# Peptides against a protein of PDB entry 3V4L: the designs that were tried, part 292

Target 1, 386 residues: chain A of PDB entry 3V4L
Amino acid sequence: GQPLAKDKVALLIGNMSYWEHPKLKAPLVDVYELTNLLRQLDFKVVSLLDLTEYEMCNAVDEFLLLLDKGVYGLLYYAGHGYENFGNSFMVPVDAPNPYRSENCLCVQNILKLMQEKETGLNVFLLDMCRKRNDYDDTIPILDALKVTANIVFGYATCQGAEAFEIQHSGLANGIFMKFLKDRLLEDKKITVLLDEVAEDMGKCHLTKGRQALEIRSSLSEKRALTDPVQGAPCSAEALVRNLQWAKAHELPESMCLKFQCGVHIQLGFAAEFSNVMIIYTSIVHKPPEIIMCDAYVTDFPLDLDIDPKHANKGTPEETGSYLVSKDLPKHCLYTRLSSLQKLKEHLIFTVCLSYQYSGLEDTVEEKQEVNVGKPLIAKLDMHRGL

## One batch from the design tools (peptide; made by RFdiffusion4, then SolubleMPNN)

Design b2_p27_6_s2 (from b2_p27_6, 14 letters changed)
Fold by OpenDDE base, seed 3:
Structure b2_p27_6_s2 (fold): chain B 386 residues (1-386), chain A 27 residues (1-27)
Amino acid sequence: as target 1 above (386 residues)
Amino acid sequence: MKIELVSTDPEVGKPLPLSEKAIKKRK
């Protein structure tokens, strides 16, 4: 019969804003585009940008809670990385310079934990450099992996080689995602799909002799990312998994705020990633005696590190939101909340209405506090250990 | 514009310019 997945779960991590290492650009676009493609494939996708070591460990732990017998697990990572002794290390944004294995996440350790869940398929897509780190002399003593015959690695580059980003006049993918995205929806065995991606990279004049995909697989069965999910979640474990995923993706409801001056504000929310949200404000009603009126958001929790200079912009792009701008309403003020994983409490902030009456030179302000609870990934309490 | 490839090599142990360091906001 056709293979069935009990469920399909993906964790996508894009690290760009390194503290002590060169900043990257491609992971932003790559994680976003891959998220949209995997959602079309009925994956439960958690998408996270710019994670610390602790936040990466917690993201992996939460991902492992979504895994169970016969579930398809996919881990994608785009960022800095290295390979020592055939072990792949993902580098967190807070990693010291130089970093070592003690500051990084070992992919083969994650694979071991996925095998303990009796998963139906384990896919690793690693968009990172595979150069040796000469500052790390640690020989990882890994326990022997189980023979599960359900593992696929797609490495964006060869062993000991670099990965590359495309610099163009706008947003561009990394080299790996550029070719992967064109084939990801194909109803093919995942190893055949990745082999076709490798051929496309090999034919392109840009990538030929610069970057080549490596496929490492033990996959004995004809499993595809297109394999249907087994019917309605009837098990208690499937219901718990669905509820856990739904909590991590629940946006605040849009609000209509009414001010004493008679101005009405629409407050709206959009997800860019599981840990990145756009807040937008619009004037939906204004008395005719009010000539100018703007609705600013301010007084965010200190844990979000919001810079007021990047808040309340006339375009999503001025906030650093280039991907969701087409799906946002026009003629708003926009604020990008990154790092929602850092939120320990409810998201409470102030909406400040600044306005001027006809024939008065003085600007008037009215303020309302708004509590939107825990948005998106903040519901998982990824910081419960600190 | 000409398409350019930029390496994502972390260049481990190379010091970053102060302008590229994340400003740790002192809490």
Scores: peptide ipSAE 0.380, ipTM 0.806, DockQ to the pose 0.600
Fold by OpenDDE base, seed 2:
Structure b2_p27_6_s2 (fold): chain B 386 residues (1-386), chain A 27 residues (1-27)
Amino acid sequence: as target 1 above (386 residues)
Amino acid sequence: MKIELVSTDPEVGKPLPLSEKAIKKRK
């Protein structure tokens, strides 16, 4: 029979906004497109951008809590990285320059922990450079991995080689994701699918002799990303997993705010990633005596690091939201919250209505405080150790 | 337009230009 997954869980990390390293561009698009594809494959997807070392550790820990016997686990990483002695290191955005293994997450350590969960399939997709870091002389003493015939590594590049981004006038994928996305939905053994992606990269004149996919696998079974999830969650662990994932993806409900002047505002929320939310405001009712009115959001929690200069934009694109802009309502003011993993408290903010009456020169302001609880990933409390 | 590939090699240990450094939030 076709193999069945007990469940399917994916953690996608895209690091771009490095503090002490060159900024990347592709991980934004790559994580977003891969999220949408894996959701079509019935994966529970957590998608995170621009994580610190601490936030990456916590994201991995929360991902490991979603893993259990016969669950398919997929880890995707796009960002800076290196490979020393056959160990792959993912570089957090706050990593020093130079970075070392002590500042980075070792993928083989994550694999060890996944093997302890008795997972049905372990897929690692590593869209990072694999050059040696000569500033890291640490030989990782890895404990002996269990012999599990269920591991697949897709490395975006060869050992000791660089990964590349496409320089274009707009948003573009990394080279690996460019080819992976075209095959990902195919009902094929995951190693066969990745081999076809490797062939497509090898046929492309742009990538030929510059970047090649490396596949490392112990996978003895015919397992595919298309393998159906077993029916209704029969175990307490499966129910907990479903509830935990659902909490991490719960958006605040849209609200209708009524002001004393008779203006009504719609406040709405959209997820770009598990840690990135767009807030949008729209005027849904305006008395005829009010000639101008705008609804601004302000007074965000300090943990979110919201620059007011980047809030309340007339377009999603002006906030840096290029991917979900088509799915947002038009004629709003938009604010992008890109660091929801930093939120320790409830998301409380002020909606400020600025308006003008016909025949009065003075602008009037009314304010309402809004509490939307913990949105998206902020419900997982990734800060539980401080 | 020529599609160009840009390496994602961070060139570890090479100092970033001051213009490309993120403003470190003071802890």
Scores: peptide ipSAE 0.384, ipTM 0.808, DockQ to the pose 0.594
Fold by OpenDDE base, seed 5:
Structure b2_p27_6_s2 (fold): chain B 386 residues (1-386), chain A 27 residues (1-27)
Amino acid sequence: as target 1 above (386 residues)
Amino acid sequence: MKIELVSTDPEVGKPLPLSEKAIKKRK
């Protein structure tokens, strides 16, 4: 029969906004497109942008809690990285310059922990450079990995080589995701699928002799990303996984706010990523005696580090949201919350209505406080160290 | 439109340490 997964879970990390290193662009598009494809493959996907070392560790720990015997685990990383002595290191956004192994996440340590869960398939997709870091002389003494025949590594580049972004006018994929996305939905053994992606990269004049996919696999079984999930979630562990995933993806309900002046505001929420939410406001009713009326969101929790200069924009694109803008309602004011993982408390903010009456020169303000609880990833309390 | 490939290596554009500049100039 076709192989069955007990469940399918994916963690996607895209690091771009480095503090001490060059900023990247491709991880934004790559994580977004891969999230949508893996959801079509019935993966439970957590998608996270711009994580610190501590936030990356907690995201990996929460991902490992979702893994169990016969579960398919996929880890995707796009960002800065290096490879020393066959150990792959993912670089957090807060990493110092120069960074060392002590400031980074070792992929082989994550693999060890995944092997302890007796997973049905472990897929690592590493869209990062694989050059040696000459500032890190540490040889990690990794414990011997268990002999398992269920591991697949897709490295976006060869050992000791660079990964490349496409600089075009606008948003573009990284080189690896550009070819991976065209094949990811194919019902093929994952190693065969990745071999075909490697051939497509090798045929392209842009990538030929610049970047080549490397595949490492111990996979002795015919396992595919298309493999169906085994039955209804009848186990207590499967119910916990479903509830944990649902919590991390639950948006606040849209609200209709009524002000004393008779103005009605629609407040709405959209997810761009598990840690990135767009808030939008629209005027749905205005009395005819009110000539001008605007609804601003203000007074966000300090933990979110919201710059007021980037809030309340007339377009999603002015907030830095280019991917979900087509699915958003038009004629709103938009605010992008890009660091929901930093939220320790409930998301409480103020809706400020500024308006003018016909024949009055002075602007009037009315304010309403809104509590939306913990949106998306903030429900996982990623700030609580285990 | 020119499509340019840009390396994601954070060392790209850093001044090479004086030691490595000396080795690449000797070949």
Scores: peptide ipSAE 0.290, ipTM 0.641, DockQ to the pose 0.214
Fold by OpenDDE base, seed 4:
Structure b2_p27_6_s2 (fold): chain B 386 residues (1-386), chain A 27 residues (1-27)
Amino acid sequence: as target 1 above (386 residues)
Amino acid sequence: MKIELVSTDPEVGKPLPLSEKAIKKRK
């Protein structure tokens, strides 16, 4: 019979905004596009940008809580990385220069923990460099992996080689995601699908002799990312998993704020990633005696590290939100909240209405505090250890 | 449009160019 997944869960991490290392661009687009494709494949997707070491550890721990017997687990990583002694290390955004294994997440350790969950399939898609880090002399004594014939690694590049980004006048994929996205929805054994992606990379004049996909697998069964989720009555564990995922993806409800001057504001929320939300404000009603009227958001929690210079923009693109801008309402003011994982408390902020009456020179301000609870990933309390 | 490929290598493994001063002290 066709293999069935008990459930399908994916963690996607894109690290770009490194503190001590060169900034990347492709992980933004790659994580976003892969998220949308995996959602079409009925994956429960957690998508996270720009994680610290601590935040990456917590994201992996939360991902492992979603795994159980016969669940398909997919980990995607795009960012800086290295490979020492056949161990792959994902580099957090706060990693020092030089970084070592103690500052990084070992993929083979994550695989060990996934194997303890008796997963149906373990897929690792690693869009990172695989060069040796000569500053890390640590030979990790990894515990012996269980012999599970359910593991697939897709490495964006060969051992000891570099991964590349496409630079083309704006947003572009990494090389791996450029080819992966065209085939990801195909009903094929995952190793066959990745082999076809490797062939496409090898045929392309841009990538030929520069980057090649490496596939490492022990997959004994014909398992595909298209394999249906088992529709049997949800075990208590499946219900818990569904509730945990749903909590991590719950947006605040849109609000209609009414000011004393008679102005009505629509406050709306959109998810770009599990840890990135766009807030937008629009004037939905204005008395005719008010000639100018703007609705600003301010007084955000300090933990979010929001620069007011990047808040309240006339376009999503001016906030750095290029991907969801087509799905947002037009003629708003936009604010991008990155790093929702850092939120320890409820998201409380102020909506400030600035307006002018016809025939008055002075600008008037009215303010309302808004509490939207813990949006998206902030519900998982990824900071409970601080 | 020129499509350029840019490495995602942080270049951390490139030996810092030993300043010419450090090479002179080992002779």
Scores: peptide ipSAE 0.302, ipTM 0.642, DockQ to the pose 0.243

Design b2_p27_6_s3 (from b2_p27_6, 11 letters changed)
Fold by OpenDDE base, seed 1:
Structure b2_p27_6_s3 (fold): chain B 386 residues (1-386), chain A 27 residues (1-27)
Amino acid sequence: as target 1 above (386 residues)
Amino acid sequence: MKVELVSTDPKIGEPLPLSEEAKKRLE
């Protein structure tokens, strides 16, 4: 019969906004596009941007809690990285310059932990450079991996080589994602699918002789990303997994705020990623005596590091949200919360209505505090150790 | 429009100044 997955879980990490390293662009689009494709494949996807070392460790730990016997696990990483002695290191956004293995996440350590879960398939898609880090002399003493015959690595580039992004019109895709996305939905053994992606990359004049996909696999079975999930969650573990994933993706409900002046504001929420939410406000009712009014969001928790200069924009794109703007209401003010993993408390903020009456020159302000609880990934106490 | 191919090489060992965001997070 066709192989069945007990469940399918993916962790996607895109690091771009490095503190001490060159900023990247492609991980934004790549994580978003891959998230949408993996969701069509019935993966439970956690998508995270711009994680610190601690946040990456916690994201991996939470991902490992979703893994169990016969579950398909997929880890995608786009960002800075290196490879020393055949070990792949993912670089967090807070990594020092130079960074070492102690500042980074070793993919082979994650693989070891995934093997302990008796997973049905382990897929690593690593969209990072594979150059040696000459500032890291650490030879990892890796424990011997179990012979599970269910491992697939797709490396965006060859050993010792660079990965590239294609920049066009302010958006960028990684070279790997550019070709992977066209084939990812195909009902093929994952190693065959990746081999076809490698052929497509090899035919491209832009990438020929610059970047080539490397496939490393021990996969003995005909497993595909298209393999159906085994029916209704009959185990306690499957129920817990579903509940954990659902919690990490629960948006606040849209709210209608009523001000004393008779203005009504619609407050809405949209997920861009598991740790990135757009807040939008719109005037849905205005008394005729009020000639102008705007609804601003302010007083966010300090943990979110929200710059007021980047809040309350007339377009999603002005917030840095280029991907979900088509799915958002028009004629709002938009604010992007990009670090929901940092939220320790409930998301409490102020909606400030500024308005003007006909025949009065002075602006009037009314404020309402809003508590939306813990949105998205903030429900997973990724900070439980601090 | 010109398509530009840009390396994601971290350029390890070239000290970069901390971003203003990074400085604020370290304070």
Scores: peptide ipSAE 0.292, ipTM 0.636, DockQ to the pose 0.724
Fold by OpenDDE base, seed 2:
Structure b2_p27_6_s3 (fold): chain B 386 residues (1-386), chain A 27 residues (1-27)
Amino acid sequence: as target 1 above (386 residues)
Amino acid sequence: MKVELVSTDPKIGEPLPLSEEAKKRLE
């Protein structure tokens, strides 16, 4: 019979906004496109951008809580990285220059922890460089991995080689994701699918002799990303997993705010990623005596590090939101919250209505405080322990 | 438009110039 997954869970991390290292561009698009594809494959996807070391550790811990016997686990990482002694290290955005293993997450340590969960399939897709870090002489003492015939590594590049992104005037994928996305929905054994991706990369004149996919697998069974999830969650653990994932993806409900002047504002929310939310405001009713009115959001929690100069933009693109802009309502003011993982408290902010009456030169302001609770990933409390 | 391959290695970070043939296949 066709293999069944007990459930399917994916953690996608895209690091691009490095503090001490060159900024990347591809991880934004790569994480977004992969999220949409994995959702079509019935994966529970947590998608996170620009994580610190601490935030990456917590994201991995929360991902491991979603894993159980027979669950398919997929970890995707796009960012800076290195490989020493066959161990892959993911570089957080706050990593020093130079970075060492102590500043980075070892993928093989994550694999060990996934094997303890008795997962049905472990897939690692590593869109990072595999070049040796000469500043790190640490030989990781890895505990002996269990012999499990369910591991697949897709490395975007060969051992000791670099991974590349395409830079042009627009948004582009990394080289690995460019080819992976075209095959990902195919009902094929995951190792066969990745082999086809490797062939497609090898045929491309752009990548030939520069980047080649490496596949490392112990997978003895015919398992595919298309494998159906077993029916209704029969276990308490499956119910907990579904609730935990649902919490991490719950958007605030749209609100209709009524001001004393008779202006009505719609406040809406959209998820770009599990840690990135767009707030948008629109005027839905305006009395005829009010000639101009705008609805600004302000007074955000300090933990979000929101620059007011980047808030309340006339387009999603001006906020840096290029991917979800088509799904957003038009003629709003837009604010992008890109670091929801940092939110310790409820998301409380002020909606400020600025308006002008016909025949009065003075601008009038009215304010309302809004509490939307903990949106998206902020519900997982990734800061537990600080 | 200049299409460039950029390494994700923080040490090498120099854009590799694409051949004119490679540019035409990305358009």
Scores: peptide ipSAE 0.213, ipTM 0.556, DockQ to the pose 0.222
Fold by OpenDDE base, seed 3:
Structure b2_p27_6_s3 (fold): chain B 386 residues (1-386), chain A 27 residues (1-27)
Amino acid sequence: as target 1 above (386 residues)
Amino acid sequence: MKVELVSTDPKIGEPLPLSEEAKKRLE
């Protein structure tokens, strides 16, 4: 019969804003594009940017809670990385310079934990460099992996080689994602799909002799990312998994704020990633005696590190949001909240209405506090224990 | 616009010059 997945779950991590290392650009677009494609494939996708070591560990733990017998698990990582002794290490944004294995997440340890869940398929897509880290002499003593015959690794590059970004017009794509996205929706065995991606990379003059895809697989069955999810979630475990995923992706409802001057503001929310939200404000009603009127958001929780200079922009792009701008309403003020995983409490902030009456030179301000609860990934309390 | 190829190696991180032919194929 056609293979069925009990469910399909993906964790996508894109690390760019390193503290002690060169900043990357491609993980932003690559995580976003892959998220949209995997959603079309009925994956439950958690997409996270710029994670610390602790936040990466918690993201992996939450991902493992979504895994169960016969579930398809996909881990994508784009960022800095290295490979020592055939073990792949993902580098968190807070990693010191130089970093070691103790500062990084070992992919083979995650694989071991996924095998304990009796998953139907384990896919790792690793868009990172595979050079040796000469500052790390640690030989990982890994326990022997189980023979599950359901593992696929897609490495963006060969052992000991670099991965590359293509930067154009202020945006960047990873070389791997550039070719992967064109084939990801094909109804093919995942190893056949990745082999076709490897051929496409090999034909490209930009990548030829610089980057080549490596496929490592034990997959004995014809499993595809297109494999349908088995029926309505009828098990208690499937219901819990669906509820947990839904909580991590719940946006605040749009609000209509009414000010004493008679101005009405629409406050809206959009998800860019599971840990990145855009707030937008628009004037929906203004009395004719008010000649100028703007609605600013301010007084965010300190845990979010919101710079007021980057808030309340006239375009999504001026906030650093290049991806969701087409789906946002026009003629708003936009604020990008990154790092929602850091939010320990409810998201409380102030909407400040600044306005001027006809024939008065003085600007008037009215303020309203807004509580939107815990948006998106903040509902998982990824910082429980700090 | 300037097209650049950039290594994701934390030790390198610098843009590699692309040929004009490579730039045209990325447009």
Scores: peptide ipSAE 0.280, ipTM 0.616, DockQ to the pose 0.236
Fold by OpenDDE base, seed 5:
Structure b2_p27_6_s3 (fold): chain B 386 residues (1-386), chain A 27 residues (1-27)
Amino acid sequence: as target 1 above (386 residues)
Amino acid sequence: MKVELVSTDPKIGEPLPLSEEAKKRLE
């Protein structure tokens, strides 16, 4: 029969907004496109942008808690990285210049921990450079990995080579994701699928001789990303996984705010990623005596580091949201919260209504405080060290 | 429209010139 997964879970990390290193662009689109494809494959997907070292460690630890015997685990990383002595290092956004292994996450350490969970399949998709870091002479003494026949590495580039972005019209895609997305839904053994992606990259004149996919596998079974999940979640562990995933993806309910002047505001929420939410406001009702009115969001928690210059925009694109703008209601003011992992408390903010009456020159303001609890990934309390 | 190939290596981060053949496939 077709092999079955006990469950399917994925962690996708895209690091772009580095503090001490060149900013990237492709991880935004690549994490988004891969999230949508893996959801069609019945994966429980956590998608995270711009993580610090501590936030990356906690995201990996939470991902490892979802892994168990016969579960399919997929880790995708897009960002800066390096490879020393066959060890792959993912670079957090807060990494110093120069960075070392002590500032980075070792993929082989994560693999060791995944093997302890007796997973049914471990897939690593690493969209990063594989050049040596000359500032890190540390040879990690990795404990001997268990002999398991369920590991697949897809490296976006060869050992000692660079990974590239294709930048066009302000958007960018990784070369690897450009070809992977066209095949990811195919019902094929994961190594066969990746071999076909490698051939497509090798036929493209843009990528030929610049970037080539490397596949490393111990996979002795016919396992595919299309493999169905085994039955209803009847185990206590499967229920916990479902609840944990659901909590990390629960949006606040849309609210209708009523002001004393008789203006009604619709407040809505949309997820771009597990740690990125868009707030939007619209005027639903305006009394005829009010000639002008605008509804602004303000007074966000300091932990979110929201620049007021980027809040309350007339388009989603002006907030830096290019991906979900088609699915958002029109004629709103938009605010993008890009760091929900930093939220320690409930998301409390103010809706400020500024308005003018017919025949009065002065603007009037009314304010209403809103508490939406912990949205999306903020429910996992990623700031609590395990 | 200008298409650029950009390395994700923090040491190199400079746009690589596309071949004229690669430009024609993206137009």
Scores: peptide ipSAE 0.239, ipTM 0.586, DockQ to the pose 0.215

